# Peptides against a protein of PDB entry 3C66: the designs that were tried, part 6

Target 1, 189 residues: chain A of PDB entry 3C66
Amino acid sequence: KSWANLFEKNDFFFRYKFYLEITAYTRGSDEQHLKWSGLVESKVRLLVMKLEVLAGIKIAHPFTKPFESSYCCPTEDDYEMIQDKYGSHKTETALNALKLVTDENKEEESIKDAPKAYLSTMYIGLDFNIENKKEKVDIHIPCTEFVNLCRSFNEDYGDHKVFNLALRFVKGYDLPDEVFDENEKRPSK

## One batch from the design tools (peptide; made by RFdiffusion4, then SolubleMPNN)

Design b1_p8_7_s2 (from b1_p8_7 with F5Y D6N)
Fold by OpenDDE base, seed 1:
Structure b1_p8_7_s2 (fold): chain B 189 residues (1-189), chain A 8 residues (1-8)
Amino acid sequence: as target 1 above (189 residues)
Amino acid sequence: SELIYNSR
């Protein structure tokens, strides 16, 4: 499968049973987030390469475009909640307690000057070898190495109150709503 | 879903 075919959404989120979500979080300025998320995104191909060489992984294909979202985030507890609940259909409804920043509301006085959490999420579709269907493929090592690579790039990224990075393993039927169009049905189990 | 890693 050519990576070129994955530049568009097409059926990417229906092709795989499993996905790896990579989310860069920033509680700060838009400028801070652009730098942080840009760095993370620039390194995703290295993670893909490390995943592809694992014996239990047949295919690791990145979706080339990030998903962007922002929330009003007045407290550190809110920021922790976002990081805990985001990335799974089962838990994402908890985010409804926060104000989502949209193009329509971003200029409102209550939103414009409010503290914000920015999210950029990359997806990797995974196909596993049949021999390992019953055995857990350990992807923790390459994922940890990826996080360390991103965090060590700049000393400023050591501030966990501002910059965070999470990797989540998600089944296709539990992908966040953001990956589907309004007319698309979520994959079944 | 399974959280693999969170740098928090």
Scores: peptide ipSAE 0.305, ipTM 0.904, DockQ to the pose 0.934
Fold by OpenDDE base, seed 2:
Structure b1_p8_7_s2 (fold): chain B 189 residues (1-189), chain A 8 residues (1-8)
Amino acid sequence: as target 1 above (189 residues)
Amino acid sequence: SELIYNSR
């Protein structure tokens, strides 16, 4: 099987107990988001490389495609809420308070001209060494380095009102609904 | 889930 086949959506989100979510946020234009998310996505491989060399990590496998979503985001508070609640099944229902932009509604006047927050999320499946399961693997350093790398690329990315980046460690059973197809059952704990 | 890093 080709390398690409190992990372098809079909079983990727069932294969690992743990995932690292990397989400690029943009409250601004689609163009701004394309640049920001594209940069972040282009650097994910570097993060993977840094994770792979950690003694406690047996496998760090990136999912090849980002998940995209956007919300009407009238206020900064809404933007903060999105960043707080997105990325976990436990909390994502709070996002229902916002208007999700869809292909069906994007042309509506109230949505078309509304301020928006754009989200692009990359996933890394993680497998830990059994011998080290009792030891907490600290992935803070490589994650921080990754964020710094992305943020330092362009001065514009220092504007936290527009551009943000979050890394979240998520258990398989707590993955967002977006990663599963309609006919797929969420993994159990 | 555990937030590892948020740059905001």
Scores: peptide ipSAE 0.320, ipTM 0.911, DockQ to the pose 0.935
Fold by OpenDDE base, seed 4:
Structure b1_p8_7_s2 (fold): chain B 189 residues (1-189), chain A 8 residues (1-8)
Amino acid sequence: as target 1 above (189 residues)
Amino acid sequence: SELIYNSR
């Protein structure tokens, strides 16, 4: 097992103060999303490698399993809203305005054939070298390179109406509810 | 949270 596989969910989301969330968005078919998210997920290891070599980053550990969700997404505005609000506990309640697709409801006529937004989210736990106050860690550089790498793989991925990719820096206490079990207490500030 | 990159 790779070192990344050594972390269990329960420990991983309590271990770090900071996380990088990588979310692949697809407003289209499940097939489109599988291809897009699969590509993004396949490249996460490269991002980790780039993060690890930054002097200001002590640890960059990926959580090995993606978090999957999908919403009924009838409009482009809804798709933008999802991208704006997803990935933070502070804002995720806005997603309640949309219909979450579940195993229980996916066969309902109103949901089955509705336009969907699919989300696949990968997490990287981060530990920074705080003692070197003089070294500014610019995490934007490797993140931008990662996005460019993913987007350049296929020309279709340039269609922002369908395919999107977001990287969000999140504190542990602001992680989405999806990463915690019902019986787990969210980390405090 | 801080949005590092949004491709939209």
Scores: peptide ipSAE 0.321, ipTM 0.909, DockQ to the pose 0.926; fails the geometry check
Fold by OpenDDE base, seed 3:
Structure b1_p8_7_s2 (fold): chain B 189 residues (1-189), chain A 8 residues (1-8)
Amino acid sequence: as target 1 above (189 residues)
Amino acid sequence: SELIYNSR
């Protein structure tokens, strides 16, 4: 199996028991999101490098393509809800209360000019060293450093009302539906 | 899932 095959969608989201989700959020314009998410995505390689050197991590492999979504987001509370509920199969159904923006509906008058929250999500597959089961791997440090790196790039990114960044540790069976095709079976516990 | 970090 070639290294290139590791990044095939069908294999990647079934290969690991654990994943790190990196989501860039923007409540604003598409242009703002493109800049913010592009920055975050450009720094993911640095996070991977920091994860790989941790004693408890055997492998940290990034999925190369982001997952993109956007919702009509009329209020700040809605924006907080999105950030709370997104990224887990257990909670993502709460997002059904919001209007998902699609290619089919984006030109509708009620959607076109509505306030929106944009999401871009990167995934890292994680394999841990079994011998270190006694030592809980703390990935908070490299994750915090990553966030600080992204946020410090531009003063505008300090505005949490507009720009946010979240990192979530997720088990394979709890990955969001977006990572699976309709014909794919979700991994079991 | 476990939230590791959120900038909010």
Scores: peptide ipSAE 0.324, ipTM 0.909, DockQ to the pose 0.934

Design b1_p8_7_s3 (from b1_p8_7, 4 letters changed)
Fold by OpenDDE base, seed 4:
Structure b1_p8_7_s3 (fold): chain B 189 residues (1-189), chain A 8 residues (1-8)
Amino acid sequence: as target 1 above (189 residues)
Amino acid sequence: STLLYNSR
């Protein structure tokens, strides 16, 4: 198993205090999302490499499996809301206002042909080598470069109405519920 | 604080 698969799911989301979430968003077809998310996922290793060379980062370990979700997304405002609220336990409850697409409901007439937002989320566990609590590691540069790399691959990916990419720095206690099993207790602060 | 880097 590659070093990226060193940890079981349960160990991974409890192992680190900090995580970088990489979410590819698509408001369009499943095919569009498959291409977009596949591209983003294919580039995550490059982001990891850029993070690892930062003096303040001791470890950057990707979780190899994406988390997939989709919502009925009738409006652009809904799409913006998804992008704003997703990826944090503090805010993810706002997504309850939208219809989550599931295997059970995907064939319902009201859902099957509805506009959808697709989400694919990759996680990187981060361990920082910060001697002084006052020192902050700036990951802005590698994150921005990663976004630019993904967006520049195809001209279509410049359409923010369809394709979006967000990197969110999240503490372990604020990870989305999707990363935990039903019987797992969320990490405390 | 959550740091968000978004291409939007």
Scores: peptide ipSAE 0.041, ipTM 0.755, DockQ to the pose 0.774
Fold by OpenDDE base, seed 2:
Structure b1_p8_7_s3 (fold): chain B 189 residues (1-189), chain A 8 residues (1-8)
Amino acid sequence: as target 1 above (189 residues)
Amino acid sequence: STLLYNSR
């Protein structure tokens, strides 16, 4: 059975207590986002490799498919809000103030020509080798190196008004709703 | 933000 078959969507987001979310943000064109998110996605394997060598990490398993979303994003403040609120169930309800772009509404005149923020999110499931609850695993170094690697690839990716990259450590019970199917219950704490 | 895993 291929490695890909081991991580069916339904089991992946219930298998781990902890996840690393990697979100590529683009406030611009779909083409700009495709290039940016594609780059980020192509580098996730390098981050996984760097995480796996940390003594405190037992497992770092990437989910193979990105989650895609887009919002009408008329202002820079809206873009900052998206970056602040996205990626956590606790805060994602704030995004309801923005218009989510869907296949059903994308052709509406008010949405079609509106400024948009595009999001692509990759997930890494984490299992830790922590015998003692007091041990901390610092993943800051590999995460920072990853961000620097992605942003340094092209000078355009240095424009924070357009391109952003965020890494968020999230508990399984606080994963965004997008990772669960309609019939799936969110993991309990 | 320091991505710190704390097992608490």
Scores: peptide ipSAE 0.047, ipTM 0.739, DockQ to the pose 0.098
Fold by OpenDDE base, seed 5:
Structure b1_p8_7_s3 (fold): chain B 189 residues (1-189), chain A 8 residues (1-8)
Amino acid sequence: as target 1 above (189 residues)
Amino acid sequence: STLLYNSR
């Protein structure tokens, strides 16, 4: 059975205490982003396989659909800010300083021709075999290997001014608002 | 603590 059919969105983001966020960033064209994010998404299953074999990980479960967003991104500093602040409920309010591109506003003159940062985010729910809170699972190696795999696929993806890839480990109560429906309550601590 | 791995 494909992972795609196992869980509805509403259950997935409440099921785990911990998540790994995989975000592909592109400051450029929608075409550039489509190629980059598509590549990253195509490799997520390889990361899952590498996580699952770690002794401290009981389950690494990917959510099947990416979350897509784009912002007006006039400067490189704005692009760095997006990468720093995105992916955590604690920090995502800083993104309110930027114009979110929506279907309703994308045809506005001030938005249509503006430089944009595109984001595609995949989520992996994590369950750990750790009984003792003092034990830590090091996921650095598989995460680094994944980044290197994606970046090495095409020479163009070495340009950090355009293409970026971040993996963020977050707690369920600190997931971005985008993963919850308007009527859903964020998990408590 | 949020652990971020980015392609820095």
Scores: peptide ipSAE 0.040, ipTM 0.751, DockQ to the pose 0.730
Fold by OpenDDE base, seed 3:
Structure b1_p8_7_s3 (fold): chain B 189 residues (1-189), chain A 8 residues (1-8)
Amino acid sequence: as target 1 above (189 residues)
Amino acid sequence: STLLYNSR
């Protein structure tokens, strides 16, 4: 990793108080996930444009690279649990009950052929206008439109058993551990 | 689609 990429990453996750997380989930093959996540990622710029025009949003800044992870996911309940617990530091420890797929373990017999859930997460840093602090900025509309846009692209993406898309509003101190390097201190409240 | 917008 170039020093420039490290500095850009480190500054990004400390720069904003608020973030929007966009996670594409796939319970299926890596090929299915590549197609789904690639589609979602290709549309993030459209969401940013819709957020930027909201009166309460001063800045919507996308992080350029997705965060990727995969878990052994033997049941539908496990898949629901992943979607519920992922994306928040407060809840992500629940994922420790599942086997994380790594480059070191992916060839193990118990992991190689196991059902998997794949995750790709994009981040948008948000800065709000102070004058609108009293006004709840409703980002629900642009977020819903984004989800509908992604899911309507192919009929297969309507299958919630396989393909999911979640948008989570999170505070900087509650970002997942994946966004910080081992030597970085998490932002305090 | 779990839009977790916690406007909390």
Scores: peptide ipSAE 0.038, ipTM 0.744, DockQ to the pose 0.212

Design b1_p8_7_s4 (from b1_p8_7, 3 letters changed)
Fold by OpenDDE base, seed 2:
Structure b1_p8_7_s4 (fold): chain B 189 residues (1-189), chain A 8 residues (1-8)
Amino acid sequence: as target 1 above (189 residues)
Amino acid sequence: STLLYDSR
């Protein structure tokens, strides 16, 4: 069975207590986002390699497919809000104030030509070599190196008004709703 | 606790 078959969506988001979310944000064109998100996605394996060598990390398993979403994003404040609120079940309801772009509504005149924020999110499931829940593994270094690697690839990616990258450490019970199917129950604490 | 690293 291929490595890809080991992590079906249904099991992946229930398998780990902790996840690292890697979200590429673009406020611009779909083409800009495709380039940016594609770059980020192409580098995730390097982050995994850096995480795996940390003594406190037992497993770092990437989910192979990105989650894609886009919102009507008329202002810079809206873009900041998306970046602040996305990636956590606790806060994602704030995004309901924005118009989610869907296949059903994308051709509406009010949406078609509207400024948009695009999101692509990759997930890494984490298992730790921690006997005591009080021990912290510092993943700051590999995460910072990853961000720097992605942003330094092209000068255009230095424009924070357009391109952003966030890495969020999230507990399984606080994963965004997007990772679960309609028939799946969110993991408990 | 949630820990966020961002490029902003």
Scores: peptide ipSAE 0.041, ipTM 0.749, DockQ to the pose 0.774
Fold by OpenDDE base, seed 5:
Structure b1_p8_7_s4 (fold): chain B 189 residues (1-189), chain A 8 residues (1-8)
Amino acid sequence: as target 1 above (189 residues)
Amino acid sequence: STLLYDSR
């Protein structure tokens, strides 16, 4: 059975205490983003395989669908801010300073022709074989290898002004609001 | 603490 059929969205984001967020960023065209995010998404299964073999990881479970968003992004500083603030409930409110592109507003003149940052985010739920709270699992190596794999696929993806890739380790109570439906309560600490 | 691994 494909991982895709195992869990509904609502159960996935409540099931784990820890998640790995994989976000592909593109400041450019929608076509550029489609190629970049599509590549990243196609490689996520390889990261899962590398995580699963770590002694401290019991489960690495990918969510099957990306979360897509885009912002009006006039400056490089705005793009850096998006990358810094996105992916955590604690910091995501800073993104309210930017215009979120929606289906309702995308045809507005001020938005249609504006520079944009595109985001595609994949989630991996993590369960750890940690008996002692002091034990830490180092996921740095597989994460770095994954980034290098994606970046090395095409020379164009070396341009950090356009293409970025971030992996963020977050607690379930600090997941972005996008993963929850309006009627769902965020997990408590 | 949030641990971020980015392509920097």
Scores: peptide ipSAE 0.040, ipTM 0.746, DockQ to the pose 0.727
Fold by OpenDDE base, seed 3:
Structure b1_p8_7_s4 (fold): chain B 189 residues (1-189), chain A 8 residues (1-8)
Amino acid sequence: as target 1 above (189 residues)
Amino acid sequence: STLLYDSR
């Protein structure tokens, strides 16, 4: 990793008080996930453009690289749990009940052929106009339009048992641990 | 589609 990439990453997750997390979920094959996440990632720029024109949004800054993880996901309930618990430091510890797939364990017999949930997460840093602090910026519309755009691309992406897309508004102090390096201190409230 | 926008 170039020093430039490390500095850019470190500054990004400390620069904003608020973030929008965009996570593509796939319970299926790695090939299915690659297609789905690639589609979602390709559309993030359109969401940014829609956020930037909102009167309450001063800045919508996308982070350029996705965060990727995968879990052994034997049941539909486990898949729902992943979608509920992922994306917040407060709740992500619940994912410890599932087996994280790593480069070290992916070839283990119990993991290799197990059902998996794949996650790819994009981050947008948000800065709001102070004058509009009293006005709830409704980002629901552009977010819903984004989800509909992604899901309508292929009929297969309408299958919620396999493909999901979640957008989570999160505070900087509640970002997942994955965004910070081991030596980085999480932002305080 | 879980849009968790908590403006809280």
Scores: peptide ipSAE 0.038, ipTM 0.733, DockQ to the pose 0.208
Fold by OpenDDE base, seed 4:
Structure b1_p8_7_s4 (fold): chain B 189 residues (1-189), chain A 8 residues (1-8)
Amino acid sequence: as target 1 above (189 residues)
Amino acid sequence: STLLYDSR
């Protein structure tokens, strides 16, 4: 198993205090999302490499499996809301206003042909080498470079109405519910 | 604080 698979899911989301979430968003077809998310996922290793060379980062470990979700997304405003609210436990409850597409409901007439937003989320666990609590590690540069790398791969990925990519720095206690099993207790602050 | 790096 690659070093990226060293930890079971349960260990991974409890191991680090900090995580970088990489979410590829697509408001379009499943095929469009598959291409977009596949591209993003293929580049995560490059982001990890760029993070690892930062003096303040001790460890950057990717979780190898993406988390997949999709919502009925009838409007552009809904798509913006998804991008704003997803990826944080504090805000993810707002997504309850949208219809989550599931294996159970995907064939329903109201869902099957509805406009959808697709989400694929990759996680990187971060351990910082910060001697002084006052020192902040700036990960802005590698994150921006990663976004630019993904967006520049195809001209179509420049269409923000369809394709989006967000990197969110999240504390372990604020990870989305999707990363925990039903019987797992969320990390405390 | 959540740091969001968004391509939007």
Scores: peptide ipSAE 0.040, ipTM 0.745, DockQ to the pose 0.774

Design b1_p8_8_s1 (from b1_p8_8, 4 letters changed)
Fold by OpenDDE base, seed 4:
Structure b1_p8_8_s1 (fold): chain B 189 residues (1-189), chain A 8 residues (1-8)
Amino acid sequence: as target 1 above (189 residues)
Amino acid sequence: LEIIYYET
């Protein structure tokens, strides 16, 4: 299918067995996050291009829209926890310990002025060339180059206390709940 | 990221 056909959420997250998640994290202002996430998002196409040329990768298709979330994040430990637990269904329940910022609660005094961690997550669906029973594909290089590219764009993005960027390889059955509608059944293992 | 293994 053409990339255009992959832009529908309902099909995209059921289409592939494997996904690469690219999450931009910001513990700071919304403005900081908009700049950081916008930069990361603008570079995802370059990562896709680098992935597509790998012999072991048959398809690397980006989902066009980021998933956005934010949490009250009073401590650095909370920020580390978010980065550790987010992006996998196996671990995302740990985020329930934090206050998710929603449209309904964002104006509450306890939330409005609280330190926040912002998350923007892009997804790339992956299909691999399977010729053998056991194959190995190394995506470390293109992923590292991508991170370096984003981090090097501005000196401020070198501050890991504020700005972070994580790439996570996940299976379809382990995608975060955010990618599915309430009525959608999570892919089985 | 780490090396991805694909097993059939």
Scores: peptide ipSAE 0.207, ipTM 0.778, DockQ to the pose 0.165
Fold by OpenDDE base, seed 3:
Structure b1_p8_8_s1 (fold): chain B 189 residues (1-189), chain A 8 residues (1-8)
Amino acid sequence: as target 1 above (189 residues)
Amino acid sequence: LEIIYYET
C-alpha cells in the first residue's frame, strides 16, 4: 500500500497524540512565498529522517500536503502576532482580528493590493517509545539544523522581516481547526 | 523548541 493510501486526511490527525508543525511565513509577494515555502517543503523529508533515528521516536510520519493560508498584514506587529498565535487551537482565535484572504475576497480592492502574510504549514505525526514514565526526547538539535539548512539556502532568507520559519510541537487536541473537516470532532484530551 | 517529557 502506497504511503498516500495509508494516510487519509481524516485518519492522520486522529492517529497520533503529538504533532510537529512546520510553518513557513512570508510577509511579501506570493512569488516570494512560493519560493520560500517550496524550499522548506522540499527539505521536510530530511527532518523526518533525522527524527526517525532518535531513540525515543518510534514513528515520524509527514502529512504530504501543506496547509495554505494568507492574511492581510499591515504592520510588523501583525506579522509577529500571526507567528505567535498560529498553530494552536488555544491561541488561533486571536487571528480573527486580521482579515483572512479567501477566494471570495481576494479580488476586493482593499485586499488585492494590501500587504499580506502567507503561511504554509506541514505536519509530522509523532509516536514515541515510552518504556518508562519519564523519558526525555530532545528534538531541538534536528529542528535547529533544519531551520539553519533552509535559512542558509539563499541570503534573502536571512531577512526575518520577510521570511520566517517556525517549528511547533503540539498535542492532537490542540491542533488548529484547519486540519479537521467540518464534520469531524476534535480529539479529546 | 520543546524537549518532550512524557508523563503517563
Scores: peptide ipSAE 0.213, ipTM 0.784, DockQ to the pose 0.149; fails the geometry check
Fold by OpenDDE base, seed 5:
Structure b1_p8_8_s1 (fold): chain B 189 residues (1-189), chain A 8 residues (1-8)
Amino acid sequence: as target 1 above (189 residues)
Amino acid sequence: LEIIYYET
């Protein structure tokens, strides 16, 4: 199917069995996050290019729109928890312990001035080439290169207390709820 | 980063 179909959310998250999630985290200001996430997003195409040329990968297609979320994040432990639990349906319920910032509540005084963790997540749909008779496909190298590229862009991005970047390999049935509409059924195993 | 493998 053409790249045009990748612009429709509903088709993209049902099309592949496997996804690579790229999440930029920022515990700081909206401005800091905008710069950090913008940088990461701008480099995703380079990661795709490195993935698609691997012998074991048949398809590496990015979803073009980032998913945005933010949480009130009072402590460093909360920030670590977010990074650990986000990105998988199996674990994302732990995030319910934190206050999600929404369009409806963002102007509340208690939320407006609270410390926040910002998340921007990009998705790459993956299809593997089984015909290559490869037992394993290792994507560690291109992922590491991508992280290094992003982290090295600005010295400030070396501060892991503020800026983080995680790549997660996720099966379609374990995608976060955010990628599905209310009326959509989650893919089964 | 963790080493991520796809196994056939």
Scores: peptide ipSAE 0.183, ipTM 0.775, DockQ to the pose 0.174
Fold by OpenDDE base, seed 2:
Structure b1_p8_8_s1 (fold): chain B 189 residues (1-189), chain A 8 residues (1-8)
Amino acid sequence: as target 1 above (189 residues)
Amino acid sequence: LEIIYYET
């Protein structure tokens, strides 16, 4: 596919100064998350289309693969913390207070049976139509419409205790560590 | 969500 060739992981997260992160959160079962995240992911192209028509946006390119993680999440407060801290390099270290579920530990009884929060994150690289001027771009409307579209698809997705959806505007130097390989250097400011 | 200000 033409997009897959254009956006290898190693290039995509260095190509843009700005990114829109779309994270689907689920505090519940893996099955619930698969349905929720799958829905969100299926709608990202519609958001891209809405962003592309904005005069201030030159390019809105989605990264085609989601980033997935899960944490042991015993309380609602933990779930709120995840939503607050995830998606920024500046704040993601706070997540170290929670147990990350990994392939190495997922079969441990204490982790296997624990309540979990699941995360799936899609990235959109953004380039703006700005030449030697201060530019203001309002993406509130298309983002709100996107969230409403996803949330309204099923009545169950209105339960914020289980399902959440966050859109975060992030600079390239503040992308989460998950997007970089061990041999890659984080972009500078 | 955010209003983006971009400065060159």
Scores: peptide ipSAE 0.215, ipTM 0.780, DockQ to the pose 0.163

